Peptides against a protein of PDB entry 5Z08. Designs and how they scored, part 30

Target 1, 168 residues: chain A of PDB entry 5Z08
Amino acid sequence: RQKDEWAKKTSSLMKQLDWFIGEHLGAMLAAEELGGPVVGELMEIDPDDLSAGFNAHGKLKKATSQPDLDRRQRRIDDIWGPQDEQGQAHKRKRGADEALAASAEMRDLIEQLMNKLVEAGGDNSATYVEIPRESAAARFLVRSKVAMFHPNDARRLRLVDFGRDLDD
Target 2, 222 residues: chain B of PDB entry 5Z08
Amino acid sequence: GLPRLIDAIEEASKIPAKRRQTPIKPTIEKLTTHLYTHGASPDSLLRLADLLTLRNHLDQASLAAITRNLYPSSTVSDEVVLRFIGALGHGQLKPTLALQALFLRWLVMVYHLLENPGVLGQVYGVLFDLLDTAAIRPQLCHLLALVTRRKHVRPFRIQAILTLSRQTGGDPNLTGLLRVFKNYYPEIIVGDATKGRASAFKHPDPQWRQHLDEIQQRRSEA

## One batch from the design tools (peptide; aimed at target 1 K9)

Design b2_p14_8_s4 (made by RFdiffusion4, then SolubleMPNN; from b2_p14_8, 8 letters changed)
Fold by OpenDDE base, seed 1:
Structure b2_p14_8_s4 (fold): chain B 168 residues (1-168), chain C 222 residues (1-222), chain A 14 residues (1-14)
Amino acid sequence: as target 1 above (168 residues)
Amino acid sequence: as target 2 above (222 residues)
Amino acid sequence: MGDKIRQLIEEILE
């Protein structure tokens, strides 16, 4: 009974987490990966806004008619192609694809972190996930105080032990 | 005196080198010798800043020589600082990037003599937006390291420098600037961008510093 | 946002 209730509760919470990642976090993480603002500022970034690119201030470039010689804009233009109607549709689609990819990366990372914690059976040295890169997802989890890097190896990430850190 | 030398150079700067009746090089050498020996007053600094930052017919070697010998005998005004800041960036009317790098280096070396160091904080955004310019980045990062306060460390700037660090393959000057940011916000993850060597932003020219101190000391004794 | 994700993960790990 308790195990089944726990399993149901965990499943429900995982669905809520998946929803939160997909609906809110993915686009912002994608923006951060593309050189946009750091996740955690009150910026609702629409996937359409991702296609417009970001200025040096991490703000959405207003479609000003003058090609600002900003290398960032060139890179965005190189990434997203010409601003014709077809190009805009491709840009919007690509923005949505990047948001989806970022959501998937965050979900996978959280799952790996949780699995390692469970598998470690209390051995803190075994709780580390090896990350291929410092992603926006990884940075977000650390900023949120959910995860921490290994003190000697920034490629190793683990969940913060919420149970032990309260007893010390 | 110094004002007469500046007058002669100002007049010569209006005329193309091929049309000058007298070679300017001897006058530049006299100016640089005078600056090395006595430094420049605030009024002279302003006039020299205009000569260095405004488009004229002076050659790059002369402009560089003046900049290398631009010892303030007193303080540096906001107006002088703003002339040099206004000369930064890309444009046909702006000085060369090599000369801009010398200006930024100069600002670093005289930072302690600014009448109002806060003026650089007011133009922080202008400076920060130039970080993508590789030719001036080392000196620009050093200047920003001196100027940065808590109010300047914003999430968008943290992300911008992280992105630029990745794009440059971990420029040590950018890593150094990120470490300065981390002093204000310890929660900043510098991550893989900091696995590289960070610049310590040491004084760019110890001999120049020593000579400046000697010039400044003579003022305090007068 | 960070607080919300932390809360959700904490609740999952409980």
Scores: peptide ipSAE 0.251, ipTM 0.338, DockQ to the pose 0.273
OpenDDE base, seeds 2, 3, 4, 5: peptide ipSAE 0.243, 0.237, 0.245, 0.248; ipTM 0.334, 0.344, 0.342, 0.345

## One batch from the design tools (peptide; aimed at target 2 T53 L54 G86 V123)

Design b2_p15_1 (made by RFdiffusion4)
Pose (drawn by RFdiffusion4):
Structure b2_p15_1 (pose): chain A 102 residues (1-31, 98-168), chain B 214 residues (1-190, 199-222), chain P 15 residues (1-15)
Amino acid sequence: RQKDEWAKKTSSLMKQLDWFIGEHLGAMLAAEALAASAEMRDLIEQLMNKLVEAGGDNSATYVEIPRESAAARFLVRSKVAMFHPNDARRLRLVDFGRDLDD
Amino acid sequence: GLPRLIDAIEEASKIPAKRRQTPIKPTIEKLTTHLYTHGASPDSLLRLADLLTLRNHLDQASLAAITRNLYPSSTVSDEVVLRFIGALGHGQLKPTLALQALFLRWLVMVYHLLENPGVLGQVYGVLFDLLDTAAIRPQLCHLLALVTRRKHVRPFRIQAILTLSRQTGGDPNLTGLLRVFKNYYPEIIVSAFKHPDPQWRQHLDEIQQRRSEA
Amino acid sequence: APLLQRHELDELLKA
């Protein structure tokens, strides 16, 4: 099957993203850098792991967030995540993976 | 003759205007004239794109003059296209929004000359996520309308464009893009973009006809 | 992927 290539590509891409977060983004967020990288990654991992866990239930894809988390503000500003309209301490990913003809 | 002019513009591009041993306006005009007559080669286009996209000491009037006369001879590379794409939106590294509108206009006018028009499809999300920026929205919509293929019409983009249409009170450029979206998915709830400058299109055609000569 | 694409484009501006 062609499945593990979609796995190989994902494991490879995940590493490239973590490298970007650690090398470039965490430092930007500080304005310590190491702390910002770890929390951003944990948040993205939590966000992505849940989006698929719901499959169809669009309502269950929110994660609890600290009050003034800069990681969520960046992710919302970058249009990779959205706050819940009723309250801003839950967050979901934008669902890039969903496709009509997937 | 053209590379020498670019070499001069590049050096002046590195120092402030008052520290220049010569006014640059005469040299910018020579470059503008040469580009009008002969077009810009693939290599010259790349160098000009760097000058238009990176932060330097060139003034706005000179950059706009260059952009308006950026007729390609032959083709447009991915290296050139991506530099203009990377120049879009807000950020300290990026050019003015006015120049960005000119770049987007230019990409529409040279869309048929890209060596790899699919490259715009590979950065489709970068273009799309910038639709909120009103200063460049009309030009973004036109370019996105040319670039949109079925694989790009995803539910999250359908919803995002509908929300933006409602919040802006109905931008006709957004509804024009939604029309293109509906062509791929008619299930969707319901300006046919014209060429932005016909004289520029005509002048480009004249310059491009030299490619048939040998 | 979107963040990496944006980053790659910003690297062209740091040329």

Design b2_p15_1_s1 (made by RFdiffusion4, then SolubleMPNN; from b2_p15_1, 7 letters changed)
Fold by OpenDDE base, seed 3:
Structure b2_p15_1_s1 (fold): chain B 168 residues (1-168), chain C 222 residues (1-222), chain A 15 residues (1-15)
Amino acid sequence: as target 1 above (168 residues)
Amino acid sequence: as target 2 above (222 residues)
Amino acid sequence: ELLLTRHRLEELLRR
């Protein structure tokens, strides 16, 4: 009974989280991935500064002329380019697709992080998920203080164990 | 509607309780019931923020009741945030520290609805400088834990938290905030201050959150 | 968003 109630409550919370991710967070994460504002931080980042990226120290990298600038700039131009009716529909669809992708990435990352926390059985070293990239989702979880990067490896992310950190 | 209730309360707030022709309590109850049921629009939220933060003749219980039912139906503007931030600290014209603690708690609970969360980052110094005020410190640390970014983690602030932590005997909220700082700079030597119990900065009211979510969902369906 | 996600995740993790 208690396990079933726990499972139901967990399922309900997951559904609420899924709703939140899908309805709100996904679009904002997608905007961040597309060079929009950082979720929860209006960085007045000049679009040119967004294209330059940030160094490991959080400073704007000087715009190295890397060819990926053209793809991102085209994406910005495609997002902000002339509002023809067909362009708006394609922009809305693309925005929706990016929001769905960001939502899926966030859901998957949360699931992996939770699974590793459960599997680790108390070993904090085993709670790390290897992330292929520093996604908006990963950054968001860290900013939310729900997750932490490994001190020596930014490709390793773990949940903050709010239950255990109170007992130690 | 909500605007008419706010009008009545605004007018009553200008008059000392002893000079009011009618008790304001029934109107406050209608307001809080309306807020609980429908939330506050951005415009109504601004008006209510002024009622809560500006010196008037409303009683503390009424102000607290409004604050506890201050559900945004939409987003929270920078102007609303700045009203509450401006109301913090010591001063004859400022709300009571108890009410300020409720404002900070409210800001924590509605942080996700801010139109511009960066506004709190801009006033970070103002918030940080209030950490010595014990009555608001728990909620203030929670808000700062949310607002803190790498740019805010400066040597002087690290030292200020460490000093204040020592002076307070290791306030768990300060320890929690210092852990947030350490997340941005793992090399921060926190000494024995990190060995203490830290606040986890849990959501202050899960029921309030659930009800807020219900209000927010109704707007997305309309 | 951050807080909601944090609080939701915290509630998930505390269970």
Scores: peptide ipSAE 0.042, ipTM 0.435, DockQ to the pose 0.064
OpenDDE base, seeds 1, 2, 4, 5: peptide ipSAE 0.027, 0.026, 0.028, 0.031; ipTM 0.250, 0.264, 0.421, 0.414; seed 4 fails the geometry check

Design b2_p15_1_s2 (made by RFdiffusion4, then SolubleMPNN; from b2_p15_1, 9 letters changed)
Fold by OpenDDE base, seed 3:
Structure b2_p15_1_s2 (fold): chain B 168 residues (1-168), chain C 222 residues (1-222), chain A 15 residues (1-15)
Amino acid sequence: as target 1 above (168 residues)
Amino acid sequence: as target 2 above (222 residues)
Amino acid sequence: MLLLTRYRLEQLLLR
């Protein structure tokens, strides 16, 4: 009975998480990846507001020249191209596609982090997921104090094990 | 009863204020009056915790009014505690820092009614990592002062408090928390950081405590 | 573990 209630609650929570990622967080993460506001600093970016140019005053410090950033910066310029009606539809579609991609990345990252935590059997060294890049999703989880980077390797991310303090 | 009032508020919370057919304020006033008179059952507390912590269309004044009248009629479950802890920090979907401060104050005031006080010890790191947030620091330090055990007093946390104390010009709440740490490890060299004014972590609202005791007593007599 | 996962997920949902 308690296991079943817990399974139902977990399932409900996962559904709510999936909904939240899909409906809200994905768009915000996509905005952050596109040089928009850091998730948590600005109010609800309506997906329609992703199409409205964030003014330059978001002082995100210049992250250094990794080549994959250049491709996304070009996508920003392509998203901000001329305001023709077709351009707005393509902007909305690209914004939606980026939000979907960010949602998928966030879901996948959470899944990997949880799987590694389970597989590690209590070995903290084995709980790290290798991330290809410091994504908005990864940064969000770290800011959220849900995950932490390896002290010596920013490509390794793990869930903060709140549970080890439980077994003592 | 209380469940019907919560139902009405939950439904209203899904709708922007400008699109509501009826003003919610009279229902909030009925809710807060009921809570003040009778308190909230564990089930009602959980529902109210969701209303307070999840993003909805309720105004800040209503949320604050509910929080100020959130008297438990019995115990406070781990689930309720975790809702409030989960609502802490920076984020778009997070409650305002002002509301978070009220949640932390509430947790301090109901700490003795927790079904499992150990749950706060389990999330100690989450609470501790929020000490840099000035708006919630006073209540957070008070809660940490209640929750801190020997196992939580680690060198890196001592250094973190010392560093933050220097950065804040000796915040009395941090000084108070550092004194709590020193009670577990008297050998901690805190230098001048403990010589300053420290918070005594007195009960935040004696009148609220008295009223809570009256609500709790009525239940024990029933 | 499960309460923590729930808590973490709730923290994610509440942000």
Scores: peptide ipSAE 0.019, ipTM 0.340, DockQ to the pose 0.231
OpenDDE base, seeds 1, 2, 4, 5: peptide ipSAE 0.024, 0.029, 0.030, 0.023; ipTM 0.233, 0.241, 0.341, 0.279; seeds 1, 2, 4, 5 fail the geometry check

Design b2_p15_1_s3 (made by RFdiffusion4, then SolubleMPNN; from b2_p15_1, 8 letters changed)
Fold by OpenDDE base, seed 4:
Parts: C-alpha cells; structure tokens; sequence
Structure b2_p15_1_s3 (fold): chain B 168 residues (1-168), chain C 222 residues (1-222), chain A 15 residues (1-15)
C-alpha cells in the first residue's frame, strides 16, 4: 500500500515534470541556447530602489527596471511572438523544433543523472554524469541547485542528494 | 467577478472596522473562495499585493486568509515580488512579522511562477540582512536557499551566517543555508556549526502545491 | 519553475 502510494506519487511528479519541461522549460532553454535571455538570470534591478522601500505615500518606488522587464517580455515576445510576415511560419517551426530538442535534452539529462544516483549505491564519486557540452539544460540544473559540477571537472555533473541526512 | 471583490475590499480597507457600514468578512470569504477556485490574474495579484503590504485598516486574520489563498492563475510579476520584499523588516508602516513570514512562505511556494526569478537574486542583500530577524528566519532561509547562486556566496556572508549560527545555538535553517553555500564552495570550513541538524527546506505545503498545479493546468487548457 | 523542479526532483530523489 505505501509503496503503491509512493509509486503513484512518483509517477504523478514525473508527469508534472515532463509536462513542465514540454510546455514551458523547453522553449526557454531553446531561447537561451539561441542567445536569448538566461532562464532566471535577467538584469539587475538597482538594489537601491528596493532598499528605498515604500515612499512617503506607502507606495513602492517603481524600480526603474520596468524597462528591462518590458524589454524581456518584448524580447520573449520578439523571439516567440508572431512577427507579422510569412517568415513567421518557418521561425515558429524552427522555434518549436528547438524547443522540442531542448526538452528532449533536459529529459535525457535528468534521466541520466537519476540513473547514476541510483546506481552509485551511496558512492558520491560514482554519481557523476559526463556531459558532452555545457548546455542550457545543464546550466539550468546547476542554477536550480538540483545538480552540481565536479569541482575540478566541468564535464562531470551530478545530482545534489537531498536525501542524505548530514550524519557525516 | 474578482475585480469587484477587490474594489469592495480596497474601499473598506480605507475605513476603520468600527466605522464600516457593512462587515467586510463576507466579502473576504467570497474573495478567498474565488482565489481558491480560480486563482488570481497578474493584475489582481498586484492589487492584492498592495492590499497585503500597504498599511490599511484590514485585520490581520483577513490579510492572512488572503495570503494563504493567493494562488496565481498565471505568472508572478517582478512588481508583485517587489511589493512583498519591500514589506519585509522592522518598521511601523510595515506588516507584522507574522504576515511577513507568510509572504516569504508564499514567495517560496510560487517561486517557479516568477516571470523573472533573477529579481530575487538582485535583492539578495536585502533578504540576507534580515537573517537576524528570528520571526521570519525559517522562511527567509528557505527562500535564500532557492535564490542563492555562486555570486552571492561571499566570504563576509559565510562569516555572517557562521556568527549568527553560533549566536542562535545552531538554528537548523541557518545550517541548511550554509549547506547550500557549501554546495558552491565545498572548501567552506563550516566548523562545529554544520555538524548540527540542517533544515531540508521541504515544500512548506504539499496540498497548496497540488492545488496550485490544478489551477495552473486549467489555464494551459483554456 | 526552478523551485518546482527542485521540489519535484527532491521529492523524486527522496523516494
């Protein structure tokens, strides 16, 4: 019973992850690979504008970074939004193909990382996956703190094991 | 609809509870029910963020109820995030520390819906400087554990956490944050402070997560 | 996105 509930929960989480990769993440990773915005690393809002807190009227001073947010949304819209002319269909198709490729790369990388973690049987040295390139997918997992590079070899990536209690 | 409910609450928030002609509780209940069922649009989120963060005459129970039901139907804008960040810390015009803890918990739970997760990285210093505030530290450490990148892991911040960990008798949330730092710099000699129990920073509300996912999926199908 | 994945992955890995 508990194993079945666990299996069902795992299956549900995997489906949600797969959905998230396919519907959202793949396109963003593809945009990053194509020289678009880095997933999660847009430009610095002046911390001074935030440190100013609420103005005397209790309103947040609008951080001057609205232009950069608008620029990001415009850039996402410019990258993924319909440009008016016939070249749209080919750009959309290419964008869709790149998103599918990025989704597949992310899925494969996660699968490899999970498999190595299971196979290692607790040996942290055996949990590393060799990556052919520093992909947007690999960088994303590291930024997400889901994975980490080997300290001496950027071609080796492993999952961060959150299940090991700090008993060591 | 949701905008009309927000309008009514905004108007009521300007008036002390004792001077209101009508009780606001039924309208708050309608709002929270609507939020639970449909979530909040980006525009509605901004308006609700203002209601939650600006000083007004709404009672703490109502503010907490809105925050607990603040399901985004879409993305969360930087402006909404900044409203909540600006509401943090000590001050007579700021929300209560209990409400601030709920805001931080909310930011943790919706972090995956941020239009720009980098916005939290930009205000990292502001968040980090609040670690001495015990009432918000658990949720703050959790948020920082999500936000921290290699660029944020600096010697002075390592030392600050170590010092604060010693002063707090090894707060497990600080130990958890130090572990996150150590993931970026394994050579961080965390003395006896990391030998203690660390927080795993688990999702604070699995049921809330599941319900959020259901709201988000309905939007993708529409 | 990143956190949902982390929590999902953490939940997957903690199993």
Amino acid sequence: as target 1 above (168 residues)
Amino acid sequence: as target 2 above (222 residues)
Amino acid sequence: MLLLKRYELEQLLLK
Scores: peptide ipSAE 0.033, ipTM 0.386, DockQ to the pose 0.061; fails the geometry check
OpenDDE base, seeds 1, 2, 3, 5: peptide ipSAE 0.022, 0.030, 0.033, 0.031; ipTM 0.251, 0.387, 0.390, 0.388; seeds 1, 2, 3, 5 fail the geometry check

Design b2_p15_1_s4 (made by RFdiffusion4, then SolubleMPNN; from b2_p15_1, 7 letters changed)
Fold by OpenDDE base, seed 4:
Structure b2_p15_1_s4 (fold): chain B 168 residues (1-168), chain C 222 residues (1-222), chain A 15 residues (1-15)
Amino acid sequence: as target 1 above (168 residues)
Amino acid sequence: as target 2 above (222 residues)
Amino acid sequence: ELLLTRHRLEELLQR
């Protein structure tokens, strides 16, 4: 009974996490990767808003063509192409694709981190996942205090064990 | 309703306790009960922030009770945040350091409800400069751990934390904050300062969080 | 978002 309740609760939380990643977090992570705001500095970014680009402060460029294309805005504009009507549809599609890619990366990273934690059997040295790059997803997990980098190797990431007193 | 309770408390706050015609405690209890049950709207939060941060004749126990029950029913505006930040530090007109610690704890617990989390990043320097104040340091480090971005991690701040860590005998909260800095710049040489016990910056009150979530869910269903 | 994500993950990991 308690195991079943725990399993149901875990399943529910995983579904909620998956939904949150897909519906909200993916777009925000994609925005961060594209040189937009750091996740948690802006609220929900619509995938469609990714195409509008970001100012120097990582804020969504409002439709007013401010001519001073800051370097970040230029990069986003270069990524998303010229503002023609056909370009808007392509930009929206690309924004959606980047959000999906970011969502997939986040899901995969969480899965790897959880698997390593289970496999390590309590050996903290074995809990590290090797990450190919410092992604927005990895940074987000670290900022959220869900994960930590290895103290000497930023390519190694592990989950924070919330059940163990970090007495180490 | 909540606005009328706030009105009564605002009027009472202008008068010394000994000169009040009626005891304010029953009204504070009604307010805290209402806040616990329904939370505070953005407008009510602003009014309550003023009551909590501005010098008035309310007793510390009442102010603490309001702060402990300050559940937002919606979002938290920049204006509300800035009221609490402005109340931090030393000064005769500022709230007690104990109350300031409660404000910082509150900001940590409602951080995800801020309309603009970036507002805290804008006042990062103000927050950082208060790290020498021992009474608020635990909650301040926790808030800074949430607010810190790559742009805030500067050599002078790294050195300031290292210096303060040595002076405090390795405060775990400072060690925790330094670890957050190191997450943005792994190459930061922290020496023995990071080998010590660090705060994990766990949520300050899981029950408060759960109750906040229940209040917030009722908003999404309405 | 950060705190919510942290909370959800903490609940998942608190076995």
Scores: peptide ipSAE 0.025, ipTM 0.362, DockQ to the pose 0.060
OpenDDE base, seeds 1, 2, 3, 5: peptide ipSAE 0.022, 0.020, 0.030, 0.026; ipTM 0.347, 0.267, 0.381, 0.271; seeds 2, 3, 5 fail the geometry check

Design b2_p15_2 (made by RFdiffusion4)
Pose (drawn by RFdiffusion4):
Structure b2_p15_2 (pose): chain A 102 residues (1-31, 98-168), chain B 214 residues (1-190, 199-222), chain P 15 residues (1-15)
Amino acid sequence: RQKDEWAKKTSSLMKQLDWFIGEHLGAMLAAEALAASAEMRDLIEQLMNKLVEAGGDNSATYVEIPRESAAARFLVRSKVAMFHPNDARRLRLVDFGRDLDD
Amino acid sequence: GLPRLIDAIEEASKIPAKRRQTPIKPTIEKLTTHLYTHGASPDSLLRLADLLTLRNHLDQASLAAITRNLYPSSTVSDEVVLRFIGALGHGQLKPTLALQALFLRWLVMVYHLLENPGVLGQVYGVLFDLLDTAAIRPQLCHLLALVTRRKHVRPFRIQAILTLSRQTGGDPNLTGLLRVFKNYYPEIIVSAFKHPDPQWRQHLDEIQQRRSEA
Amino acid sequence: AVAELLREHWEKARA
């Protein structure tokens, strides 16, 4: 099957993203850098792992977030995540993976 | 003759205007004239794109003059297209929004000359996420309308464009893009973009006809 | 290839 290529591509891409977060983004978020990289990655991992865990239940895809987390502000400003409209301490990913003809 | 002019504009591009041993306006005009007559080769286009896209000491009037006369001879590379895409939106590395609107207008006018038009499809998200920016929204919508294929019409983009249409009170350029979206998914709840400058299109066609000669 | 080209242009911009 062609499945493990979609796995190989994903494991390869996940490493490239982590490299980008550590090398470039964490330093930008500081304005320590290492702390910002770890929390951004943990947040993205939590965000992604949940979006699929819901499958169809769009309502269960919110994660709890500290009050003034810069990582969530960046992710929302970059249009990769969205706050819950009723309160801003929960967050969801934008659901890039959902496709009508997937 | 053209590369020599670019070499001069490149050097002047590195130092401030008052420190230049010569006014640059006469050299910018020579370049503008040459581009009007002969077009820009693929390589010259790449160098001009760098001058238009990277932060340098060139003034706005000179950059706009170059952009307006950027008629390609032959084709437009991915290297050139991506530099203009990367120049879009807000950020300290990026050019003014006014020049960005000119670049987006230019990409529409040269869309048929791209060596790899699919490259715009590979950065579709980058173009789309910028629709909120009103200063460049009309030109973005026209380009997105040419670039949209079925694979790009995803539910999150459908919802995002609907929300933006409501919040802006109904931008006709957004509804024009939604029309293109509906062509792929008629299930969706319901300006046919014209060429932005016909004279420029006509002049480009004249220059492009030289490709048939040998 | 697109990511590489954009990355090279971004690095040049920070140069």

Design b2_p15_2_s1 (made by RFdiffusion4, then SolubleMPNN; from b2_p15_2, 10 letters changed)
Fold by OpenDDE base, seed 3:
Structure b2_p15_2_s1 (fold): chain B 168 residues (1-168), chain C 222 residues (1-222), chain A 15 residues (1-15)
Amino acid sequence: as target 1 above (168 residues)
Amino acid sequence: as target 2 above (222 residues)
Amino acid sequence: SVLEMLARFLAEALA
């Protein structure tokens, strides 16, 4: 009974989270990756607002973002940027595509973090996921106090064990 | 009730239209009206999935009408999902490609209601191998965009999309899917033929979504 | 906040 109720509740929350990621969070994370506002300061970003990150020629405005983010974003822009001045529609579309990519990254990261937590069987040392980069998704989870970096390795991320940390 | 309507349609589906004593269209209209008003329970969804995916004597307009009104009142089981996935592709016993596109669109629209979203990840290869089928590609790419995880992004699949994108002159849906792949592997180089417009994979039908939400809310209050 | 919402969802899902 309790396990079934927990499973139902967990399923419901995961669905709500998936919806939230797809509808709202993905766009906000994409904006952050594009040099927009940090997620948590902004309540909602329309995927159309991600177009503001682009100049009149459909190129991303150079945000002073971290070198690795800039390199990724430039590569994305060079590959997926509008070829011609077919203006606002291509910008809106790019924003939606970045939101989709950010949503996928967040979903994957959460899935990996949860899987590692389950696999670890209570061993906190085994709960770390190796992240290839400090993404907006990873930073968001840390800011949310849902995840934490390994104290000696910022490439290792784990979920916070809410059951243990509330008792301390 | 809904079960009795399904019973009547199941029986009628066994008989060619020319041999039916009574027109099925009024019963289909009652079914679609009921589905629009109340949605379908998990049990009803399974029965309807069989009616939609198995070869029978129902006309394409009726099948399409049922699919367009296939609002889940609850969750969508793995079994229901697998019925629709099994109905995809080419074959004499499979539904039309037009109906398959509606099934894929439906799966996109109800993705958040799946009991186990991971089931789609398990059949990822089956879905991916259908990308060459132009008639279902838009909806298939959208579904794959939702389902794709790092484990699915393999070198052979990257190359397959790149090749297909070149062959199609840069299909926006393939470009959108490649963008999802590139999220996991930023180093993916997309050739000039793929520098085109990517699909945003927006919700296919906002009105359908709103109506689904209304049906789902009534369940949470019950 | 969006952060609180996510934290709640994740906390409740992981509990």
Scores: peptide ipSAE 0.024, ipTM 0.224, DockQ to the pose 0.035
OpenDDE base, seeds 1, 2, 4, 5: peptide ipSAE 0.023, 0.023, 0.024, 0.023; ipTM 0.256, 0.254, 0.266, 0.232; seeds 1, 4, 5 fail the geometry check

Design b2_p15_2_s2 (made by RFdiffusion4, then SolubleMPNN; from b2_p15_2, 9 letters changed)
Fold by OpenDDE base, seed 1:
Order: structure tokens, then sequence, then C-alpha cells
Structure b2_p15_2_s2 (fold): chain B 168 residues (1-168), chain C 222 residues (1-222), chain A 15 residues (1-15)
């Protein structure tokens, strides 16, 4: 029963994450890869602010900041767009293609990171994913305090062990 | 006069110091004194730019002394500017990075005397691609801060500065340049790269500026 | 923030 509830909860979270990547994050990551603004200020995620964002039922409070992200993304597209109508259409298409590519890269990276964490069976040394480049996706995860680079090798990325850091 | 001093230095520059019949230092001192008093005409300025940028047998102290006294009495031509820009970067035939930093500092200080300030905008890419060279980065960022226009602020350059800022631990000069970029695109999110102290790109030598103004004023009265 | 949201989703998924 508890495993099934956990599996359902995990599945729901993954669906929401996938939606978030596709609808919002992919475009922002694409903008960063294209040399636009860096996604996410270092929100000092105060550990206390992390706890405040979940209701008593473990549902994420709808981040009221979604409209501001969409407005920022539109502004980025407007700034970098060619001035001619044909150029704007081509740029919108290119922007959409880049957003899809960035979304796919982020999804793949998260999947690899999660798979390595599961495979490692608690061995932190085995949780590292080798990344071919420091992508906007990788940087985003590190800035988000979701992932960390290996201290001696910036080509190795792992998920932060939230279970250990909550007990310390 | 100045042309004869330049002639003597040009000839001496072809010969290794150990093989010179006469010490060049007294002639360099006469040149720098003349430059300090009267400045350099456009023709003299071009000849001096060649002496400073081309490989020769002049010692680094002499080259630095000439550069520090390189007051234009008039305007600075595109040709002179391009000599100094061409001397930037890594290479066996290029001046030392220390001398390149002095050239960039000089370009900052004489920017208002350029016949065509647009020439620096045309070579913007060349300048920008040198930002990874730590030894010249402070002066290079200052020059780029003067030269940057909206057309130069491109996505790939924003990303390049952001990446380099991270790699350098937030170099204040890069942060300063990024603020210039933000003047054209306020929506550029700099994240932590802007939490650091930014350079204000103040005039590098107020005394040099004042002396330049005195030289320039004498020309307007003649 | 997007970062916080991602962190929360991942933290909950990995918990």
Amino acid sequence: as target 1 above (168 residues)
Amino acid sequence: as target 2 above (222 residues)
Amino acid sequence: SVAEMLARYLAEALA
C-alpha cells in the first residue's frame, strides 16, 4: 500500500515536472543556450521556504510566479527576434525547436541522474552521471541545488541526496 | 624636431642593443620629452604606432615610456587605431601582454579624439574574443564599455560573458561590461554574476587627461 | 522559482 502510494505520488510529480519542463523550463534553457539570460536567480532556497511550499497534503502550491516567467520568455523572444515579419516567423519556429531540444536535454539529464541514484544503492560515488558539456540544463540543476558537480571533475554531475541533508 | 628623433629610433630599432654604437636611451628621453611638451602629429603618431606594434629591438621600458607619453596633438586616424588592434592577442610577433594593456589603456584615453569612433565598432568581435586573456581584460572591458552599441549585444556574447564571469569567479570588469549590455537589454538576467562589485570604468589617468587637454587646446589656438 | 519547483519535485520524487 505505501509503495503504491509512493509510486503514484512519484508518477504524478514526474508528470508535473515533465509539463513544467515542456511548457516553461525548456524555453528558458533554450534562451540561455542561445546566449540569453541565465535561468533562475540564485534563489537562496531557504530550506524553510522549501518546506513552506508544500501543503499538508504534499501538493505543491501553484507557484504564483508562472505568469512572470511567461512574460519574461516572451520578452526574450521579442528582443532577439528578427525585425521583419518573415524573420519573426522563422525565429518563432527556431525558438520553438530550440525549446523542444532543451526540454529533451533536460528530461534526459534528469532521467540519467535519477537512474544513477537508484542504481547506486546508496553509494554516493556511483551516483555521478558523465556529462559531455556544461549545458544550461546542468547549470540550472546545480543553481537549483538539485544537483552538484564532483569536487574534482566538472564532467561528473549527481543529484543532491536530499535524504541525508534533511537529517543534518 | 620630432621626425628626426623618430628616424633615429627607427634606425636603432633595427639593431640589437648590444650592437648599437650609441645608447638609444638619451634619444628615447628626448622623444618622450618632446611628446609630453608638444604631442604627436597624425603622421608622427602613425610612425610611433609602427614602432610600438611591430617586432623590433627596442626594450620594453622604452616602448612603455613612449606609450605613456603618446599624446595626440590632433586626431587619431583609423590606421593608427588598427595598428594597435592588430597588435593584440597571443603570438610570437605580437607585443607583450603588458604593452598591449598599455595600448588598450591609451585607446580608452584617446577615444574622444578618434577620427572615426566607428572603426572600433567594426573590430568589436576581435576585441570581444580577447576577453579570456586575463592580462588585458581590465582595459579591454573598459574599451568595450565605450564601444558597445545595441548591434554588438548579441545572445552569444551575453552567454560568453556570463560563462567567463563564472569561470573567473565574477571578475568586476566583466560585471561592468555586462551592466553596459543590460543598458540595451534590461531583461538580461545576470544571476549571481551581478552580486559582485562591478567596475565603474573611471578614466584610468586623470592627470594624463588634463595634460592631453592642454596639448589639444594649444592646437586650437594655433 | 523554477529552481525551487524543480528541487521540490525531485526531492519528493527521490524521497
Scores: peptide ipSAE 0.027, ipTM 0.241, DockQ to the pose 0.014
OpenDDE base, seeds 2, 3, 4, 5: peptide ipSAE 0.025, 0.026, 0.026, 0.024; ipTM 0.261, 0.245, 0.266, 0.239; seeds 2, 5 fail the geometry check

